# Ledger of designs, part 184: peptides against a protein of PDB entry 5JXT

Target 1, 319 residues: chain A of PDB entry 5JXT
Amino acid sequence: SLLPKKEINVYIGMSEMQVKWYQKILEKDIDAVNGAGGKRESKTRLLNIVMQLRKCCNHPYLFEGAEPGPPYTTDEHLIYNAGKMVVLDKLLKRIQKQGSRVLIFSQMSRLLDILEDYCVFRGYKYCRIDGSTAHEDRIAAIDEYNKPGSDKFIFLLTTRAGGLGINLTTADIVILYDSDWNPQADLQAMDRAHRIGQTKQVVVYRFVTDNAIEEKVLERAAQKLRLDQLVIQQGRAQVAAKAAANKDELLSMIQHGAEKVFQTKGAFGTMAEKGSQLDDDDIDAILQAGETRTKELNARYEKLGIDDLQKFTSESAYE

## One batch from the design tools (peptide; made by RFdiffusion4, then SolubleMPNN)

Design b2_p23_3_s3 (from b2_p23_3, 16 letters changed)
Fold by OpenDDE base, seed 1:
Structure b2_p23_3_s3 (fold): chain B 319 residues (1-319), chain A 23 residues (1-23)
Amino acid sequence: as target 1 above (319 residues)
Amino acid sequence: SAAEAAARAAYEERRAAALAAHR
């Protein structure tokens, strides 16, 4: 029988470089961030800020002129300048030692470009599929990855390209490097490994930048998922979960953690304490804390009714 | 600068070659 998926949110602090870029994004649009833009501030402007903040949470090199140089190099700075890369680098070593194979999903094809550089730098054999991959090349990559005795350790996928009904049950680990606004897209991605033909326990690691916009993206995704489940259970197909955040919701999401980010000198959390020097015990502590916070998050939304889940509660998990 | 643009172009060429050789 197929074992249930184990899903763990992995809460990761920003690197010093991410904090500096996150501050710069907020400062550039500070009137917007403070709500001072009034009725003239377009929802499009707020969506652009959210998109830049999500890019920062993924990797600072997604910004033009962020890479150190000249000279330009592919080396350890690719890892230590992004909290998610520091954790990924340690997790992949552990996953490989366990004889597991891993799917890595992102919303951003440009992040997959960074992950290709990382795979080359670490000597990890990989396959890649994104939205630009031709149908024939997609089949070839899937077949190469799924081949008995395949030496391909990693499959890099955009979440939407990975969602297209493919079977990747030859992997047992799923890393969601970022989250979709639609939790169903992430579920569809996970279900590439968690399908008939899987023989191992599927473990899903969802990377979430702590004290940043991604916590609110996760909360909104969890809220929507619970709402979708309750709508299915109650047969109320007409409760269209408002798919798009309103202006005030977007503003609240942008403001989340902004004060702490402005007050921070250096990195956040475990990234401030150890940075790239994370050991196996630090990773275990991050995973244990993540498992606890994941249970708490799920338990919060399991208690809510449809009417509560239709309201975007700006109430931080800290009140 | 033109020098930075040239250094970037040379890096992207090396990167593309490394990716092609790794596949």
Scores: peptide ipSAE 0.436, ipTM 0.916, DockQ to the pose 0.521
Fold by OpenDDE base, seed 5:
Structure b2_p23_3_s3 (fold): chain B 319 residues (1-319), chain A 23 residues (1-23)
Amino acid sequence: as target 1 above (319 residues)
Amino acid sequence: SAAEAAARAAYEERRAAALAAHR
């Protein structure tokens, strides 16, 4: 029988470089961040800020001129300049040692380009599929990954391209490097490994940048997922979860953690203490803290009814 | 600068070669 998947949110501090870039993004649009634009602030401007902050949470090298150099190199700086890469690098070593195989999903094809550089740098054999991958090349990549005795350890996928009904049950670990605004897209990604034919316990690690916009993206996704579940259970077809955030929701999401980011000199949390020198105990502590916070997050939304979830903005979770 | 652009181009060439050799 298929074992239930284990899902763990992995809360990761920003690197020093991420903090600096996050500050720079907020400062560039400080009037919008402070809500001083009022009714004149365009939803498009707020969405652009959200997009830049999410890029920063993924990797600072997603910005033009962010890579150190000249000389330009593929080296350890690719890892230590992004908190998610530091955790990924340690986690992949553990996963490989356990004889597991891993799917890595992102919303950003340009992040997969960074992950390809990382795979080459670490000597990890991989496959890749994104939204630009031709149908034939997609089949070839899937077959190469799934073949008996495949040397391909990692499959790199964009969440939307990876969600398209493929079977990847030869992997037992799923890393969501970032989250989709639609929790169903992430579920569809997980279901590539968590499907009939899986023989192992599927574990899903969802990376979430701590004290940043990604916590609010996660909360909104969890709220939507719970609402969708309750609507299905209660037959209330009219309760469409608002698919798009309003201006005030976007502003609240942008403001989340911004003050602490402005006050911070250097990295956040375990990244400030250990940086790239995370050991196995530090990873275990991050995973255990993540498991606790995941249970707490789920417990908050499980207690809410449809009417509460419709009124629930992420600000009310602190009462 | 022109020197930075040349250094970037040379890096992208090495990167492309490394990706091609790894696949």
Scores: peptide ipSAE 0.435, ipTM 0.917, DockQ to the pose 0.561
Fold by OpenDDE base, seed 3:
Structure b2_p23_3_s3 (fold): chain B 319 residues (1-319), chain A 23 residues (1-23)
Amino acid sequence: as target 1 above (319 residues)
Amino acid sequence: SAAEAAARAAYEERRAAALAAHR
C-alpha cells in the first residue's frame, strides 16, 4: 500500500546578503510599503514588490549585479549567500547518504539555473525540466532519471512543468524550494513522487523563509487549500471565485517581518549563529521546529469554517 | 565598466564549459 506522504515546512532564516537585498527592495518602494499611496497605489506595483521579495527569499543572485565580483567565481558564496541553499546543501548530503533520490521544484526557471551551477559545484548528477524544455527532451530526461540504476540523484523542475502528469516514483524526497500561489500546483508536484508505484515513504520538505513574505504566501496557500476542500465537501461551488489577493492583502504580506528586517544587522536565526557551518544537529533542530510549526499551521486552518476562511484574517499580523 | 563586462563574459564562458562537462 502507498504510505501517506509526510509534509514538513522548513523555516529558514535569511543570509546577511538576503537581509541587505530585502531592505533595498522595501526602501525602493517605501511609500508603497508604508501604505502611503492608499487607494492610489496600483495592484501592479504591489505585485512587483511581492515578486522581488520572493526572488530575494529564493536567492540574491536572481538580481542583476548581485553576484560578487570581479573576479566572478562559482564557489561557496553561491551557498552561504542564500539561507535556502545552506539548508539544501546539508539536506541533500543527508538524503544522498540514506540512499534517497530527490525532486526539487521551483516557480523560477532562473533559480533552476543557480541550482544547476550548485549541482556542478557539488558534483551532483541531475536532470532538468522547465517550461521551455521540448517535449522529446522532457521524455528523455524522465526516462534517464527513472531508468534502473540511474546515477541521476536530483531532478530539477519548475512546479508547472513537473505538474504535467509525469511519473517520478523513483524519487522518494520532494523539495519545494518555493511555493506556488495555487496550493494545488504544489500538490500536483508532490503527486509525481507520491503515486502508485512508490515503494518508499515520500517526504516533502517545503522551504519557507522565516520572518519574510513567504510565511504569508504559505498561510494564504494553506487557507485556500482548506477552503477548496470545504467547498468540495459542502457542494458550495459559488465560494471558490476570489482567487486573487486584493491590495490590502498584498500590502499586509509585504509588511510582514519588514520592521524586523530593517532592524537586523546581519543574518536571521540559525543563519546568524552558524551561517554556512550548519551541522547535522542544526538540521535536525530546523526540521523538528518545522514539524511543530507545520502541525500548528494545519491545526489553525482545520478549525475554521468556510466563512472564516473567506476572511483574510490579518489578526496574526498584530500579535 | 568594460573591464567588468569582460570579466563577466569570461566567467560565463567558464560556467558554460563547466555545465557542458558535467552533463
Scores: peptide ipSAE 0.426, ipTM 0.915, DockQ to the pose 0.555
Fold by OpenDDE base, seed 2:
Structure b2_p23_3_s3 (fold): chain B 319 residues (1-319), chain A 23 residues (1-23)
Amino acid sequence: as target 1 above (319 residues)
Amino acid sequence: SAAEAAARAAYEERRAAALAAHR
């Protein structure tokens, strides 16, 4: 029988470089961030800010002129300048030693380009599929990854391209490097490894930048998923969960952690104490803290009714 | 600058070669 998947949110602090870029993004649109613009800011402007903040949470090199140089190099700076890369680097080393194989999902094809450079730099053999990959090349990559005795350790996928009904049950670890706004897209990605033919316990690590916009993206996704489940269970098909955040929700998400980010002069959270010098005990502590916070997050939304879950107020989850 | 553009082009060439050799 297929074992239930284990899902763990991995909460990761920003690097010093990410904090600086996160501050710069907020400062560029400070009037929109403060809600002080007497003209009703466009929803499009807020969506653009959200997209830049999510890029920053993934990797600062997603911005033009952020990469150090000249000379330009693929080196350790690719890792230590992004909190998620520091944790990924340690986690992949552990996963490989355990004889596991890993799917890494992102919303951003440009992040997969950074992950390719990282794989080359660390000597990890990989496959890649994104939205631009031709159909024949997708088949070839899947077959190369799934073949008996495949030396391909990592599969790099965009979440939506990986959602296309493919079987990747030869992997037992799933890393969601970022989250989709639609929790069903992430579930569909996990179901590539968590499917009939899987013989191992599937473990899903969801990377979440701590004290940043990604916590609110996660909370919203969890709320939506619970609402979708309750609607299905109650046969209330007419309760269309609002697919898109409203303006006030987007503003609240942008403001989340912004004050703490402005007060921070160095790295944030888990990256402030040890930076790139995380050991195996630090990874165990991060995973254990993540498992606890994941259980707490799920328990908050399990207590809420349909009417409460329709109200996107952070306050209603803490009363 | 022209020097930065040349340095970037040389890096992208090395990167492309490294990716091709790793696959």
Scores: peptide ipSAE 0.370, ipTM 0.896, DockQ to the pose 0.521

Design b2_p23_3_s4 (from b2_p23_3, 14 letters changed)
Fold by OpenDDE base, seed 2:
Structure b2_p23_3_s4 (fold): chain B 319 residues (1-319), chain A 23 residues (1-23)
Amino acid sequence: as target 1 above (319 residues)
Amino acid sequence: MRAEREAREAYRRERERKKKEHE
């Protein structure tokens, strides 16, 4: 029988470089961040800020002029300049030692390019599929990954490409490097490993940058998922959650953690204390803290009715 | 933007070339 999947949110501090770039993004549009633009501040401008902040949470090298070079070099700087890469690097080493195989999902094909650079640097054998991959090449990559005795450890996918109904039950670990605004897209990605034919316990690690916009992306996704579940259970099809964030919600999301980011000199949390020198105990502590916070987050939304979930702005979840 | 992407792609191609020469 298929075992239930275990999902753990992994809360990760920003590197010093991420903090500096996050500050620069906020400073560039400070009037919009402070709500000073009033009625004239376009939803499009706020969506652009959100997109830049999400890029920063993924990797600073997603920005022009952020990567050292030319000449460009692949070295430890690719890892220590992004909190998610530091945790990923240690986690993949553990996963490999356990004899597991891993799917890594991202919304950003350009992040997969960085992850390819990382895989080559660490000597990890991988497959890749994104939105630009030809149909025949997708089949070939899936077959190469799924073949008996495949030496491919990692499959790199965009979350959108993972939604295409493919079977990847030869992997038992799923890493969501970032989250979709639509929790159903992430569920569809998890269901590539969590299907009939899976013989192992599927574990999902969802990376979330702590004290940043990604916490609010996660909260909104969890709220929407709970609302979708309640709508299905109650047969109230008309209560389709307004899928698009309003302007005030986007502003609140951008403002979340912004003050602390401006006050911070250097890295955040475990990244400030240990940086790239995370040991196995540090990873266990991060995973345990993540499991606790995941249970707390789920329990918060499980107590809410449809009417509460519809009124819940991200601010009222803390009152 | 274009020049940096082209330089990164050139670096990746050169890395892949070197990898194939060592296999």
Scores: peptide ipSAE 0.228, ipTM 0.783, DockQ to the pose 0.234
Fold by OpenDDE base, seed 5:
Structure b2_p23_3_s4 (fold): chain B 319 residues (1-319), chain A 23 residues (1-23)
Amino acid sequence: as target 1 above (319 residues)
Amino acid sequence: MRAEREAREAYRRERERKKKEHE
C-alpha cells in the first residue's frame, strides 16, 4: 500500500541581506504598512507589497541590483544570502547520501533560474519544467528524469507546471520552496511523487520564512484547506471560502513580523547564530522544531468549525 | 533536450549580457 506522505514545515530565518531588503520594502511603503493610508490605500498596492515581501523571502537576487557584481559569479554568496538556500544546500546533501531523489517546486520561474545556477555550482544533475516549457520538451524532461538508472537527482518545477497530471514517483522527496495561496496547488504538486507506483515514504518539506509574511500565507492556506475539507464533509457546498484576501487581512499579513524585522540588526534565528555554518545537528534541530510547529498548526485548525474558520482572520490565530 | 540546453545557455548568456548592459 502507498505510505501516507509526511509533511513538515521547515521554518527558516532570513539572512542579513534578506532582512535589509525586507526593511527596505516596508520602509518604501511605510504609510501603507502602518495603515495611515486608511480607506485610500488600494488593495492593489497592498498586493504589490505582499508580492515583494514573498520575493524577498525566496531570494534577494529576485530584485534588480541585488546580486553582487560585476563580475557576476555563481559562488557561495548565492547560498548564504538566502536562508532557504542555506537550509536547501545542507538538506540536499543529506537527501543525496540517503539515495533519495528530489522534486523542488516554486511559484517563481525566476527562482528556478537561481536554483539552476545553484545546481550547476554544486554539480547536481537536474531537469526543469516551468510555464514556458514547450510540450515536447516537457515530455522529454519527464522521461529523462523517470528513466531507469537516471542520473538526474533534482527536478525543478513551477507548482502550476508540475500540477498538470505528470507522474514523478521516481522521486521520494518534495521540497516546496514557497507556498501557493491555493493549498490545492501544493497538494497537486506533492501528488506527483505521492501516487500509485511510489515504493518509498514520501517526505514533503515546506520552506517557510520565520517571522515574516510567509507564516501568514501558510496559516491562510491551512485555514482554507481545513474549511474546504469541512465543507465537503458537511455537504455545505455553498460555503465558498472567501477566495481573495480582503484589504485588512493583507495589511495584517504585511505587518506580521515587521516590528521584529525593523529591530533586527543582521540575520534571524539560526541564520544569525550559524549562518552558512549549519551542521547536521542544526538541520536536525530545525526539522524537529518544524515538525512540532506543524503539529501545533494543524491541531489549531482541526478544532475549528466552519463558522469559526469563516470568521477567523489571521489575527485571531494568536489570541 | 539539446534545444532546451541551447536555449538555457542562450538565456544564461542573455542574462549575463543584460547584467553587463546594466554595468
Scores: peptide ipSAE 0.076, ipTM 0.712, DockQ to the pose 0.039
Fold by OpenDDE base, seed 1:
Structure b2_p23_3_s4 (fold): chain B 319 residues (1-319), chain A 23 residues (1-23)
Amino acid sequence: as target 1 above (319 residues)
Amino acid sequence: MRAEREAREAYRRERERKKKEHE
């Protein structure tokens, strides 16, 4: 029988470079961040800020002029300048030693370009599929990854491209490098490994930048997932339509952790303490803390009814 | 296999091109 997925949110501190860029993004639109734009602030502007903050959480080199160079090099700086890369780099070594194979999902094809450079730099053999990959090339990549004795360790996918009915049961580890606004897209991605034909325990690591907008993206996704489940269970199909964040929700998400980010000199959390010098014990501590916070997050939303889940209250995230 | 390698090489080249356009 197929074993249940083990899902763990991995809460990761920002690197010093991420903190600096996160501050810069907030400062550039400080009037919008402070709500000073009032009724004149467009939802589009807030969505743009959200997108920039999510880019920062993924990797600073997604911004123009952020990557060190010229000359542009692929080196350890590609890793230590992003908290998620530091954790990924350690986690992939462990996964490989375990004889596991891994799917890495992101919303951002440009992040997959960074992950390709990383894979080459570390000597990881990989496949890639994104939204621009031709149908024939997708088939070829899937077949190359799934073939018996495949030397491909990593499959890099955009979440939506990976969601398209493909079978990747030859992988047992899933890393969601970022989260979709729609939790169903992430579930569909996980279900590429977690389906009939899987012989191993599927483990899903969801990377979440701590003290940043991604926590609120995760909370909103968890809320939506629970709402979708309750709507299905109660037959109330009409409730699902209010999925788009309003202006005040977006503003609250942007403001989350902003004060602490402005006060921070250097990196956050384990990234401040250890940076790229994370050992196996540090990874175990991060995973254990993540497992605890994952249980707490799930338990919070399991207690909420449909009416509570329809109210995005910023406060309900802290009780 | 060949097409996938060529696609990956194309993505890398496009990334490198974009880096150079921003110099």
Scores: peptide ipSAE 0.044, ipTM 0.661, DockQ to the pose 0.036
Fold by OpenDDE base, seed 3:
Structure b2_p23_3_s4 (fold): chain B 319 residues (1-319), chain A 23 residues (1-23)
Amino acid sequence: as target 1 above (319 residues)
Amino acid sequence: MRAEREAREAYRRERERKKKEHE
C-alpha cells in the first residue's frame, strides 16, 4: 500500500548576502513598503516587490551584479551565499547516503540553472525539465531518470512543468525549493513521487525562508488549501477563494519581517551561527523545528471555518 | 546530453562575456 507522504516545512535563515539584498530591495521601494505611496501605489508595483523578495529568498545570484566576479566561477560561494543552498547541500548528502533519490522543484527556471551549476560542482548526476523543455526531451529525461539502475540522483523540475501527470515514483524524496501561490500546484508536484508504484515512504521538504515573505506565502497557501478542502466538503461551489491577494495583503506580506531584516547585521538564525559549517545535528535540529512548526501551522488552519478562512487576518507586522 | 552541457557551458561563457561588457 502507498504510505501517506510526510510533509515538513524547513525554515531556513537568510545568508548575509541575502539579508543585504533583501534590505536593498525594500530600500529601493521604501515608500511602497511603508504604505506611503497612497492611492498611486499600483498592485503591479507590490507584485514586483514580492517577486524580487521571493528571488532573494531563493538565491541572490538571481539579481544582476550579485554574483562575485570576474572571473565568474562555480565554487563554494554558490552555496554559502544562499541559506537554502547550505541546507540543500547537507540534506542531499544525507539523502544520497540513505540510498534515496530526489526531485527538486522550483517556480524559477533561473534557479534550476543555479542548481545545475551546483550539481556539476558537487558531481551529482541529474535530469532537468522546465517549461521550455521540448516534449521529446521531457520523455527522454523521465525515461533516463526512471530506468532501472539509473545513475541520476537528482531530478530538477519547475513545479508547473513537473506537475504534468508524469510518474517519478523512482524518487522517494521531494524538495520544494520554493512554493507556488497555488498549493494545488505543489501537491501535483509531490504526487509525481507519491503515486501508485512508489515503494518507499515519500518525504517532502518544503524550504521556507524564515522571517521573510515566504512565511506569508506559505500561510496564504495553507489557508487557501484548507478553504478549498472545506468548500469541497460542504458543496459550496460559490466560495471562489479570492484568487489574487489585494494591495493590503501584499503590503502586509512585504512588511513581514522587514524591520528585523533592517536591524540584522550578517545572517539569520542557524546561518549566522554555523553558516556553511552545518553538521548532521544542526540539520536534525532544523528538521525537528520545522516538523513542529508544520504541525502548529496545520493545526491553526484545521480549527478555522470557511468564514474565518475568508477573513485574512492582517496580523500587523508590528505585533 | 553532451550537446546540452556544451550549450550550457557556452551560455555561461556568454553570460560571463556580457557581464564583462557591462563593466
Scores: peptide ipSAE 0.078, ipTM 0.731, DockQ to the pose 0.035

